# Designs tried in a protein design run: peptides against a protein of PDB entry 4U39. Part 69

Target 1, 302 residues: chain A of PDB entry 4U39
Amino acid sequence: SIKVIGVGGGGNNAVNRMIENEVQGVEYIAVNTDAQALNLSKAEVKMQIGAKLTRGLGAGANPEVGKKAAEESKEQIEEALKGADMVFVTAGMGGGTGTGAAPVIAQIAKDLGALTVGVVTRPFTFEGRKRQLQAAGGISAMKEAVDTLIVIPNDRILEIVDKNTPMLEAFREADNVLRQGVQGISDLIATPGLINLDFADVKTIMSNKGSALMGIGIATGENRAAEAAKKAISSPLLEAAIDGAQGVLMNITGGTNLSLYEVQEAADIVASASDQDVNMIFGSVINENLKDEIVVTVIATG

## One batch from the design tools (peptide; aimed at target 1 V278)

Design b2_p28_6_s1 (made by RFdiffusion4, then SolubleMPNN; from b2_p28_6, 13 letters changed)
Fold by OpenDDE base, seed 5:
Structure b2_p28_6_s1 (fold): chain B 302 residues (1-302), chain A 28 residues (1-28)
Amino acid sequence: as target 1 above (302 residues)
Amino acid sequence: MKKSIFFFAVAKSKEELREAFKKAFEEL
């Protein structure tokens, strides 16, 4: 089974966005120290952590409180994660609960033998230096606790959106990018394909790889597959080129008119931008909600 | 039945990728 755990406010917002977008084949778990915020989660499983420590009043933007809250609730977290083959831990870094609890939850998942993938955001520079420093500490702890860590630099989202984009919309886009990172991988595993992906192959590419980069490309029109692939490999979300990546996961999502030629064209572009000896896993997904759009998600590991 | 056409191939090379596509085309 695949489990997605949203940790703290940002992680829970991302999980809500995943549920709203009908990301299938995954179990959703919402984790928070704030009981009121947790009640707003759409997840089936809602877990309040650190009830004794925080009394449901949240972590007060302190990562140490988030950490201790997860440690207090370790047994409950273990029970909720039991039997997962894969665990996605999603959080906004820089806060109290997400920054402190996400590494603890990730370590619990890894210790249970699940393939553990972190999908986390760095705070925007405008959120201030304190959040950025807290995020750096949380990301470092996540890197040790996961098999693969996807870090989304929120400041790079500002390169994709209009400069006049309201702050609230920039946060919604960060939640959407978190969704795309989880969905891009989970769709490859959870959806029955014509060619079944062996979960062992996913483990080979993602196990103990450390930091991963994610690129997303969206396009429409006659050359949409090639354009989406080119946008994915040149995505502002990529802090580096994918040419040195030892492993690549590629998801090509399109509407009912997605052709096998378009899938091949997109895959050839990504493979050509990757290392010659790259291990590539690719998948194609039909999403009936996509009319003329193709979405290419590239995750580079190694 | 939502025909999710999922092509999963593990390709270690461009050649393996092309072969995986070729197999997928033969099964369609």
Scores: peptide ipSAE 0.074, ipTM 0.701, DockQ to the pose 0.606
OpenDDE base, seeds 1, 2, 3, 4: peptide ipSAE 0.029, 0.042, 0.030, 0.099; ipTM 0.544, 0.658, 0.621, 0.685; seeds 1, 4 fail the geometry check

Design b2_p28_7 (made by RFdiffusion4)
Pose (drawn by RFdiffusion4):
Structure b2_p28_7 (pose): chain A 294 residues (1-190, 197-206, 209-302), chain P 28 residues (1-28)
Amino acid sequence: SIKVIGVGGGGNNAVNRMIENEVQGVEYIAVNTDAQALNLSKAEVKMQIGAKLTRGLGAGANPEVGKKAAEESKEQIEEALKGADMVFVTAGMGGGTGTGAAPVIAQIAKDLGALTVGVVTRPFTFEGRKRQLQAAGGISAMKEAVDTLIVIPNDRILEIVDKNTPMLEAFREADNVLRQGVQGISDLIALDFADVKTIMKGSALMGIGIATGENRAAEAAKKAISSPLLEAAIDGAQGVLMNITGGTNLSLYEVQEAADIVASASDQDVNMIFGSVINENLKDEIVVTVIATG
Amino acid sequence: STVINLPGKNPPTKVFHSDKASVYVYES
């Protein structure tokens, strides 16, 4: 019983993208103060929060509103989260709802005893000072409210995509990366949570590599361990979760080769949750999701 | 059923397999 909660607009898209990618084994909850944006969520459960406060008009990039909105809906949320063994709280930081509400929601989930993993994007630098400051204040709050917070620096999306990809696509990739963050774990739970719990505190950074071809598992792993999303050296990690995903042509040669690359870059005595998952919708593509904690 | 042992590391303390997924838990 793992629940992925998209909070605010940032999470709304990630949840949509997860659903779009048919990520299985999770119950999705899209939570928003913005009734209009919420109605775009492909989530079966759409929770409008702060209905009294924001009247469906959203938080206006005011984290305080997203927070008060979440606090207002404190009871509605617990109801939705009860029974969750694990709650992914996915949101965009810098906003109002995502920045405000996610900590409230993730904290509720944490209090509910669920393994609370918050997966958020720090706003692109270009989103400006307000977005940066609020997320920073927000990411700071997400850390206090989750067991593990995987923070995806959107600015690093720009190093990954072609220098000329339009902004719209840059934001879109941030959504996918958020989806890639949650799927990278949720695909490994579809298993004693104490295992993943022992891997889940402090902040967490993740990396992704996608490759195709003859030498792809290594190409993907190398890209994953060196990826711009992954800002710090993995040898600094106390725990590492590794997810290898490929087509039905995923061989153990490829799997271990990528595992060897990720492993050698990690500490030798590192705790590690490693999985390889077959995605029939993949052909020659292989995706390595690496999440380091420490 | 395959256990992936990584060089220079302890073997996985737990191994899970399914039709489409394998999970390995390594502990120090």

Design b2_p28_8 (made by RFdiffusion4)
Pose (drawn by RFdiffusion4):
Structure b2_p28_8 (pose): chain A 294 residues (1-190, 197-206, 209-302), chain P 28 residues (1-28)
Amino acid sequence: SIKVIGVGGGGNNAVNRMIENEVQGVEYIAVNTDAQALNLSKAEVKMQIGAKLTRGLGAGANPEVGKKAAEESKEQIEEALKGADMVFVTAGMGGGTGTGAAPVIAQIAKDLGALTVGVVTRPFTFEGRKRQLQAAGGISAMKEAVDTLIVIPNDRILEIVDKNTPMLEAFREADNVLRQGVQGISDLIALDFADVKTIMKGSALMGIGIATGENRAAEAAKKAISSPLLEAAIDGAQGVLMNITGGTNLSLYEVQEAADIVASASDQDVNMIFGSVINENLKDEIVVTVIATG
Amino acid sequence: MTLSEWLDQLFAERQGKSPEFVAFFEGS
């Protein structure tokens, strides 16, 4: 019983993307103060929060509103989250609802005893000072409210995509990366949560590599461990979760080869949760998701 | 046992099996 909660617009898209990618084994909850944006969520559960406060008009990039909105809907949320063994709280930080509400929601989930993993994006630098400041204040709050907070620095999306990809696609990729963050774990729970719990505090950074071809598992792993999303050296990690995903042509040769690359770059006595998942919708593509904690 | 040794052992035990799995390594 793992629930992925998209909070605000940032999470709304990630949840959509997850659903679009048919990520299995999770119950999705899209939570928004913005009734209009929420009605775009592909989530079966659409929770409008702050209905009394925001009247479906959203938080206006005011985290305080997203917070008061979440606090207003404190009871509606717990109801939705009860029974969750694990709650992914996925949101865009810098906003109102995502920045405000996610800590409230993730804290509720944490109090509910669920393994609360917050997976959020820090706004692109270009989103400006307000976005940066609010997320910083927000990411700070997400850390206090989750067991593990995987923070995806959107600015690093721009290093990854072609220098000329339009902004719209840059935001889109942030959504996918958020999805890639949650799927990277949720695919490994579809298992004693104390395992993953022991891997889940402090902040967490993740990396992704995608490759195709003859030498792809290594190409993917190398790209994953060196990825711009992954800002710090993995040898600094106390715990590392590794997810290898490929087509039905995923070989153990490829899997270990990538595991060896990730492993050698991690500390030798590191705790590790490692999985390889077959995605029939993949052909020659292989995706290594690496999440380091410490 | 180190992580590299555990990976060698894990994949040696997994020859001929499905590549899809989840494993946990507890370090020292």

Design b2_p28_8_s2 (made by RFdiffusion4, then SolubleMPNN; from b2_p28_8, 13 letters changed)
Fold by OpenDDE base, seed 2:
Structure b2_p28_8_s2 (fold): chain B 302 residues (1-302), chain A 28 residues (1-28)
Amino acid sequence: as target 1 above (302 residues)
Amino acid sequence: MTRLEWLKELFEKRKGESAEFVEVFKGK
């Protein structure tokens, strides 16, 4: 089974976005120290952590409280994650609960033998230096606790959105990018397509790889496959070129009119931009909601 | 093996593993 665990406010917003977009084949778990915020989750499983420590009042933006809250609730987390083959841990780094609890939860998943993937955001620079420093500590702890850690730099989302985009919409886009990171992997395993991957293929690419970067490209029209692939490899979310990656996981998602030629064209473009010795796997997913759109997601590991 | 040849082999391998792929191509 595949489990997605949202940790703290940002992680739970991302999980809500995944549920709203009907991401299939995954179980959702919401974790928070704030009982009121947790009640707003759409997840089937809702877990309050650190009930004794925090009394449901949240972590007060302190990562050490988030950490201790997860440690207090270790047995409950173990029970909720038991039997998972794969666990996605999603969080917004820089806060109290997400920053402190996500590494503890990830370690629990890994110790249970699940393929453990972190999908996390760095805070925007405008959220202040304290959040950036807390996020750096949380990301470092996540890197040690996961098989692969996808880090989304929120400041790079500002390069994708209009300059006049309200701050609230920039946060919604960050939640959407977290969704795309999880869905781009989970759909390769859980959703039928033109080219399916098994869990063993994904495990080979993602096991013990450390940090990863994600690129996304969307296009329409006659050259949509090539354009989507070019946008993915040149994505502002890629803080480095993909040519240095040891592994590449590629998802090519389209509507019912997606052709094998388009899949091959997109894969050839991503491969041509990667190192010659790269371990690349690609899958193709059919999403009836995309109509004329192609979405290319690239995850570069190593 | 060129990179393009490797990609073609991977594509053909994955095509063979996809049950839906076999039906779409048998119908043409």
Scores: peptide ipSAE 0.024, ipTM 0.407, DockQ to the pose 0.108
OpenDDE base, seeds 1, 3, 4, 5: peptide ipSAE 0.021, 0.021, 0.019, 0.019; ipTM 0.398, 0.462, 0.422, 0.455; seeds 1, 5 fail the geometry check

Design b2_p28_8_s4 (made by RFdiffusion4, then SolubleMPNN; from b2_p28_8, 12 letters changed)
Fold by OpenDDE base, seed 1:
Structure b2_p28_8_s4 (fold): chain B 302 residues (1-302), chain A 28 residues (1-28)
Amino acid sequence: as target 1 above (302 residues)
Amino acid sequence: MTLQEYLKELFEKRKGKSAEFVEVFKGK
């Protein structure tokens, strides 16, 4: 089974966005120290952590409280994760609960033998230096606790949205990028497409790879496959060029009109941009909601 | 040959062209 754990406010917002987008073949778990925020989760499993420590009042933006809350609730987390083959741990780094608890939860998942993938955001620069410093500590702890850590630099989202985009919409976009990171991988396993991957293929690319970067490209029109692939490999979310990656996981998602030629064209572009010795795997997914859109997601590992 | 195998072969044939391709895309 595939489990997605949203940790803290940002992680739970991402999980809500995943549920709203009907991401298939995954079980959702919402984890928070704030009982009121947790009640707003759409996840089937809602777990309050650190009930004794926080009394449901949240972590007060303190990562140490988030950490201790997860440690307090270790047995409950273990029970919720038991039997998972793959665990996604999603969080917005820089906060209290997400920053502190996500590494603990990730380690629990890894210790249970699940392929453990972190999908986390760095805070926007405008969230302030304190959040950035807290996020750096949380990211460092996540790297040790996961097989692969996808880090989304929120500041790079500002390069792909209009400069007049409201702050709330920038956060929603961060939630969407977290969704795309999880869905881009989970769909390769859980959603039938033109080219399906098995869990073993994904495990080969993602096991003990450390940090990863994600690129996303969306396009429509006659050259949509090529355009989407080009956008993915040149994505501002890729803080480094894809040519330095040891592994590449590619998802090509389209509507019912997605052709094998388009899949080939997109995969060829990504392959051409990748290192010659890269271990590349790709899958294709059919999403009836995309109509004329193609979405290319690239995860660069190593 | 699966499409996956075919694309792996294409990738192998393109060994050495990756660096030039990345430069072209970063410049746009």
Scores: peptide ipSAE 0.047, ipTM 0.468, DockQ to the pose 0.050
OpenDDE base, seeds 2, 3, 4, 5: peptide ipSAE 0.023, 0.020, 0.022, 0.007; ipTM 0.552, 0.427, 0.415, 0.354; seeds 3, 4 fail the geometry check

## One batch from the design tools (peptide; aimed at target 1 L258 A271 S284)

Design b2_p29_1 (made by RFdiffusion4)
Pose (drawn by RFdiffusion4):
Structure b2_p29_1 (pose): chain A 294 residues (1-190, 197-206, 209-302), chain P 29 residues (1-29)
Amino acid sequence: SIKVIGVGGGGNNAVNRMIENEVQGVEYIAVNTDAQALNLSKAEVKMQIGAKLTRGLGAGANPEVGKKAAEESKEQIEEALKGADMVFVTAGMGGGTGTGAAPVIAQIAKDLGALTVGVVTRPFTFEGRKRQLQAAGGISAMKEAVDTLIVIPNDRILEIVDKNTPMLEAFREADNVLRQGVQGISDLIALDFADVKTIMKGSALMGIGIATGENRAAEAAKKAISSPLLEAAIDGAQGVLMNITGGTNLSLYEVQEAADIVASASDQDVNMIFGSVINENLKDEIVVTVIATG
Amino acid sequence: TAQVPESIGARTLTKKFQDDTAAVGVYSS
């Protein structure tokens, strides 16, 4: 019983993308103060929060509103979250709802005893000062409210995509990366949560590599451990979760080869949760999702 | 069928959870 909660617009897209990618084994909850944007969520559960406060008009990039909105819907949320063994709280930080409400929601989930993993994106630098400041204040709050907070620096999306990809695609990739963050874990729980719980505090950074071809598992792992999303050296990690995903042609040779690359870059006595998952929709593509905690 | 190695460097497999499409290992030194 793992629930992925998209909070605000940032999470709304990630949840959509997760659903679009048919990420299995999770119950999705899209939570928004913005009734219009919420009605775009492909989530079966659409929770409008702050209906009294925002009247479906959203938080206006005011985290305080997203917060008060979440506090207003404190009871509706717990009801939706009760029974969750694990709650992914996925949101875009810098906003109002995502920045405000996610900590309220993630904290509720944490109090509910669920393994609360918040997976959020720090706004692109170009989103400006307000976005940066609010997320910083927001990411700071997400840390206090989750067991593990995987923060995806959107600015690093721009290092990864072609220098000329339009902004729309840059935001889109941030959504996918958020999806890639949650799927990178949720695919490994579809298992004593104390295992993953022991891996889940402090902040967390993740990396992703995607490769195709003859030497792809290594190419993917190398890209994953060196990825711009992954800002710090993995040897600094106390715990590392590794997810290897490929087509039905995923061989152990490829799997361990990538595991060896991730392992050698991590501390030798590191705790590790490693999985490889077959995605029939993949052909020659292979995706290594690496999440380091420490 | 997805598989995980029995060891990764200095780490050995402590727990193994496997199915047709996913295999998860818990590793420790």

Design b2_p29_1_s3 (made by RFdiffusion4, then SolubleMPNN; from b2_p29_1, 13 letters changed)
Fold by OpenDDE base, seed 4:
Structure b2_p29_1_s3 (fold): chain B 302 residues (1-302), chain A 29 residues (1-29)
Amino acid sequence: as target 1 above (302 residues)
Amino acid sequence: MAQVPDSIGARKLVKRYESEKVAVGVYRA
């Protein structure tokens, strides 16, 4: 089974966005120290952690409280993650619960033998230095606790959105990018029949790879596939070029008019930006909700 | 039907799954 666990406010917002976008084939778990915030989750499984420590009042933006809350609730987390083949841990780094609890939860998943993938955000610069420092500590702890860690630098989201985008929409876009990171992978493995055949190949590409880079490209029109692929490999979300990656996961999602030619064109562009000897898992997804839009997601591991 | 290419650059398709909405290919050099 595949489980997505949202940790804290940002992680739970991302999980809500995943549910709203009907990401299939995954079980959703919401984890929070704030009982009121947790009640707003759309996840089927809702877990309050650190009930004794926090009394449901949240972590007070303190990562140590988030960590201790997850440690207090270890057995409950273990039971919720038991039997998962893969666990996505999603969180907004820089806060209390997400920053502190996500690494603990990730370690629990890994200790249970699940392929553990972190998909987390780095806070915007405008959220202040304290959040950036807390996020750095949380990201460091996540790197040790996961098989693969995707870090989304929120400041780079400002490069892909309109300059007039309100701050609230920038946070929504961060949640959407978290969604795209999880969905880009889950769509490749969550399909019935694929889980048993290709999970071994996913595990080979993602197991013990450390940090991964994610690029996203979206385009419409006649050259949409090529444009989307070019945007993905040059995405501001990429902290480095995908050159030198040990593995590449690529997903192309389009409407019912997605052609094999477009799929090939996009794949060749991504391949041209990666080392020739790198193993690739490629997914083509038809989403009927997409009209003329193509979305290319690239995840470079290693 | 979703489809995957037979090759991507120098990489060859070694495993394929194709369904109506999702196709996945594993490619090796």
Scores: peptide ipSAE 0.560, ipTM 0.955, DockQ to the pose 0.896
OpenDDE base, seeds 1, 2, 3, 5: peptide ipSAE 0.557, 0.544, 0.539, 0.515; ipTM 0.955, 0.950, 0.949, 0.946

Design b2_p29_1_s4 (made by RFdiffusion4, then SolubleMPNN; from b2_p29_1, 12 letters changed)
Fold by OpenDDE base, seed 4:
Structure b2_p29_1_s4 (fold): chain B 302 residues (1-302), chain A 29 residues (1-29)
Amino acid sequence: as target 1 above (302 residues)
Amino acid sequence: MAQVPDSIGARKLVKLYQSEKVAVGVYKA
């Protein structure tokens, strides 16, 4: 089974966005120290952590409280994660619960033998230096606790959105990018009818401990596949080029009019930006809700 | 039916998983 765990406010917002976009084949778990915020989750499984420590009042933006809350609730987390083949841990870094608890939860998933993938955000610079410093500590702890860590630099989202985009919409876009990171992988594994996917092939690419880079491209029109692929490999979300990666996962999602020619064109563009000896998992997904749009997601592991 | 290429650059398709809406290829150099 595949489980997606949203940890703290940002992680739970991302999980809500996944549920709203009907991401299939995954079990959703919402984790928080704030009982009131947790009640707003759309996840079927809701877990309050650190009930004794926090009394349901949250972590007060303190990562040490988030960490201790997850440690207090270790047995409950273990039971919720039991039998998972893969666990996505999603969080907004810089807060109390997400920053402190996500590494603990990730380590529990890994110790249970699940392929553990972190998909987390760095805070925006405007959220202040304290959040940036807390996020850096949480990301460092996540790198040790996961098999693969995708870090989304929120400041790079500001390069994609209009300059007049309200701050609240920038946060919504961060939640959407978290969704795209999880969905880009989960659609390749968890889609009904792919029951015979050898999970060992996914493990071969993703079990390499380290930071992964994610690029996303979206386009419409006659050259939409090529444009989407070019946008993905040059995405502002990529902190570095995808050259030198040890593995590449690529997903192309389109409507019912997605052609094999478009799929080939997009794949060749991504391959041209990657080392030739790198193994690749490539997925093509038909989403009937996409009319003329193509979405290309590239995850470079290494 | 969803489809994937037989090759991507120098990489060859070594495993194919396919349904109506999703195709997944594993490619090795």
Scores: peptide ipSAE 0.545, ipTM 0.950, DockQ to the pose 0.897
OpenDDE base, seeds 1, 2, 3, 5: peptide ipSAE 0.507, 0.497, 0.509, 0.512; ipTM 0.945, 0.943, 0.945, 0.946

Design b2_p29_2 (made by RFdiffusion4)
Pose (drawn by RFdiffusion4):
Structure b2_p29_2 (pose): chain A 294 residues (1-190, 197-206, 209-302), chain P 29 residues (1-29)
Amino acid sequence: SIKVIGVGGGGNNAVNRMIENEVQGVEYIAVNTDAQALNLSKAEVKMQIGAKLTRGLGAGANPEVGKKAAEESKEQIEEALKGADMVFVTAGMGGGTGTGAAPVIAQIAKDLGALTVGVVTRPFTFEGRKRQLQAAGGISAMKEAVDTLIVIPNDRILEIVDKNTPMLEAFREADNVLRQGVQGISDLIALDFADVKTIMKGSALMGIGIATGENRAAEAAKKAISSPLLEAAIDGAQGVLMNITGGTNLSLYEVQEAADIVASASDQDVNMIFGSVINENLKDEIVVTVIATG
Amino acid sequence: SETELRKSYNAKSFKNGGVLSFYVGKNPL
């Protein structure tokens, strides 16, 4: 019983993208103050929060509103989250709802005893000072409210995509990366949560590599451990979760080769949750998701 | 390009083909 909660617009898209990618084994909850944007969520559960406060008009990039909105819907949320063994709280930080409400929601989930993993994006630098400041204040609050907070620096999306990809695609990739963050874990729980719990505090950074071809598992792992999303050296990690995903042509040669690359770059006595998952909708593509905690 | 590859991947959905390998513990090296 793992629930992925998209909070605000940032999470709304990630949840959409997760659903679009048919990520299995999770119950999705899209939570928004913005009734219009919420009605775009492909989530079966659409929770409008702050209906009394925002009247479906959203938080206006005011985290305080997203917070008061979440506090207002404190009871509606717990009801939706009860029974969750694990709650992914996925949101875009810098906003109002995502920045405000996610900590309230993730804290509720944490109090509910669920393994609360918040997976958020820090706004692109170009989103400006308000976005940066609010997320920083927000990311700070997400840390206090989750067991593990995987923070995806959107600015690093721009290093990854072609220098000329339009902004719309840059935001879109941030959504995918958020989806890639949650799927990277949720695919490994579809197992004693104390395992993953022991891997879940402090902040967490993740990396992703995608590769195709003859030497792809290594290419993907190398790209994953060196990825711009992954800002710090993995040898600094106390715990590392590794997810290898490929087509039905995923061989153990490829799997371990990528595991060896991720392992050698990690500390020797590192705790590790490693999985490889077959995605039939993949052909020659292989995706290594690496999440380091410490 | 890297962007094209990522777009291609992101365009794909996830159909679960199972787990080929799973490990929990210390470093496998």

Design b2_p29_2_s2 (made by RFdiffusion4, then SolubleMPNN; from b2_p29_2, 11 letters changed)
Fold by OpenDDE base, seed 1:
Structure b2_p29_2_s2 (fold): chain B 302 residues (1-302), chain A 29 residues (1-29)
Amino acid sequence: as target 1 above (302 residues)
Amino acid sequence: SETELRKKVASRKNKFGGIKYFYVGKNPL
C-alpha cells in the first residue's frame, strides 16, 4: 500500500488538498500536535502526537517539541505505517511539528522497510530567518531519514505565480506543488494488479538517492506538450539542471485529447535534457478536468 | 516515432477507467 502522512499544519493542508483533488490509490494519515487543527483534517486516519507533552496545544514554533511529540507517539506511528510499501512524508519545514516530527516519522517508515519519500517545503523568505534556520535543520534530518527527499523552495513559487498573488494564495500554491510531487509519483504506481511491478521500478530509481529536484510545466495550445516539458526542465523549482541526475521520473497529465505523439514529444525533450545513462520512468495520465491543458512533472533523483 | 514509442510504452486501465501509459528503462533516446 501507499501511505501519505501529512505532518503538522503545512503537511495537513497539503493532504487536504490531495483529498480535495481526488488523488487516488493512497491512504491518508494526518499527524499533528494541535488537536484543533487535526480535527479540520479530511484524512481518514487522524493521529494526535505528543498528547502528554503538548496537551493538544501544538508545538508552537519549536522543532524540539515536534521531535519529542513524535518520539512519545512512536508506537502509534509504527501501527499506522505498518504494511506500507511506500510512505510519503509531507511537511512544511520551518514550523514546530512538521520540522521536528517529520524526520522521526520518516525514520519509522524506513525502519519498517517502506520506500520513504519526503516531500517538503522550505519556507518563504518573508516567514523570517528563524523559520529558514529551523527548516535547514529539519531538511538535514530528513535527508538521513528518507530514501528520497524532494525539497520545494517556496521562494521559487513566487517566480511562477503572478507578482500580485496574495500571500494566502502563495501558501495554497505551495500545497498544490506538494500535491503535484506526491501525485506525480503515486499515479505511476497506483494501478490495481500492477502496483507491485510499478512499485519495484520506482523503488529502483528512488531507493537511497538522497536529495531530489522537482520541476513542473503547464501549457495549452498546439505545442502544449513540448512547451510543458520545456517549462518542467527549466522550472524555477529546479535548483539545478537535471543533466546530472541518475534517475528521472516524469508524469505527463492531460485531458482526453492527450495524444501518444504529445507524450513522445514531451518525453523526448526531458530525455534530451537528461544524462544519456539516466534511468527514466515516464507515465501519462488522462484527467478529464484538464481539457486542453498538459501538466508535466519531472522528478530528478541522484 | 509514434510507432517506436508504442512498442516501448505499456498501457493499462486504472481502477477509475482512465488510461495510463508508462515506460521504464534507460534514456529512450
Scores: peptide ipSAE 0.083, ipTM 0.573, DockQ to the pose 0.173
OpenDDE base, seeds 2, 3, 4, 5: peptide ipSAE 0.025, 0.022, 0.034, 0.025; ipTM 0.401, 0.489, 0.610, 0.459; seeds 2, 3 fail the geometry check

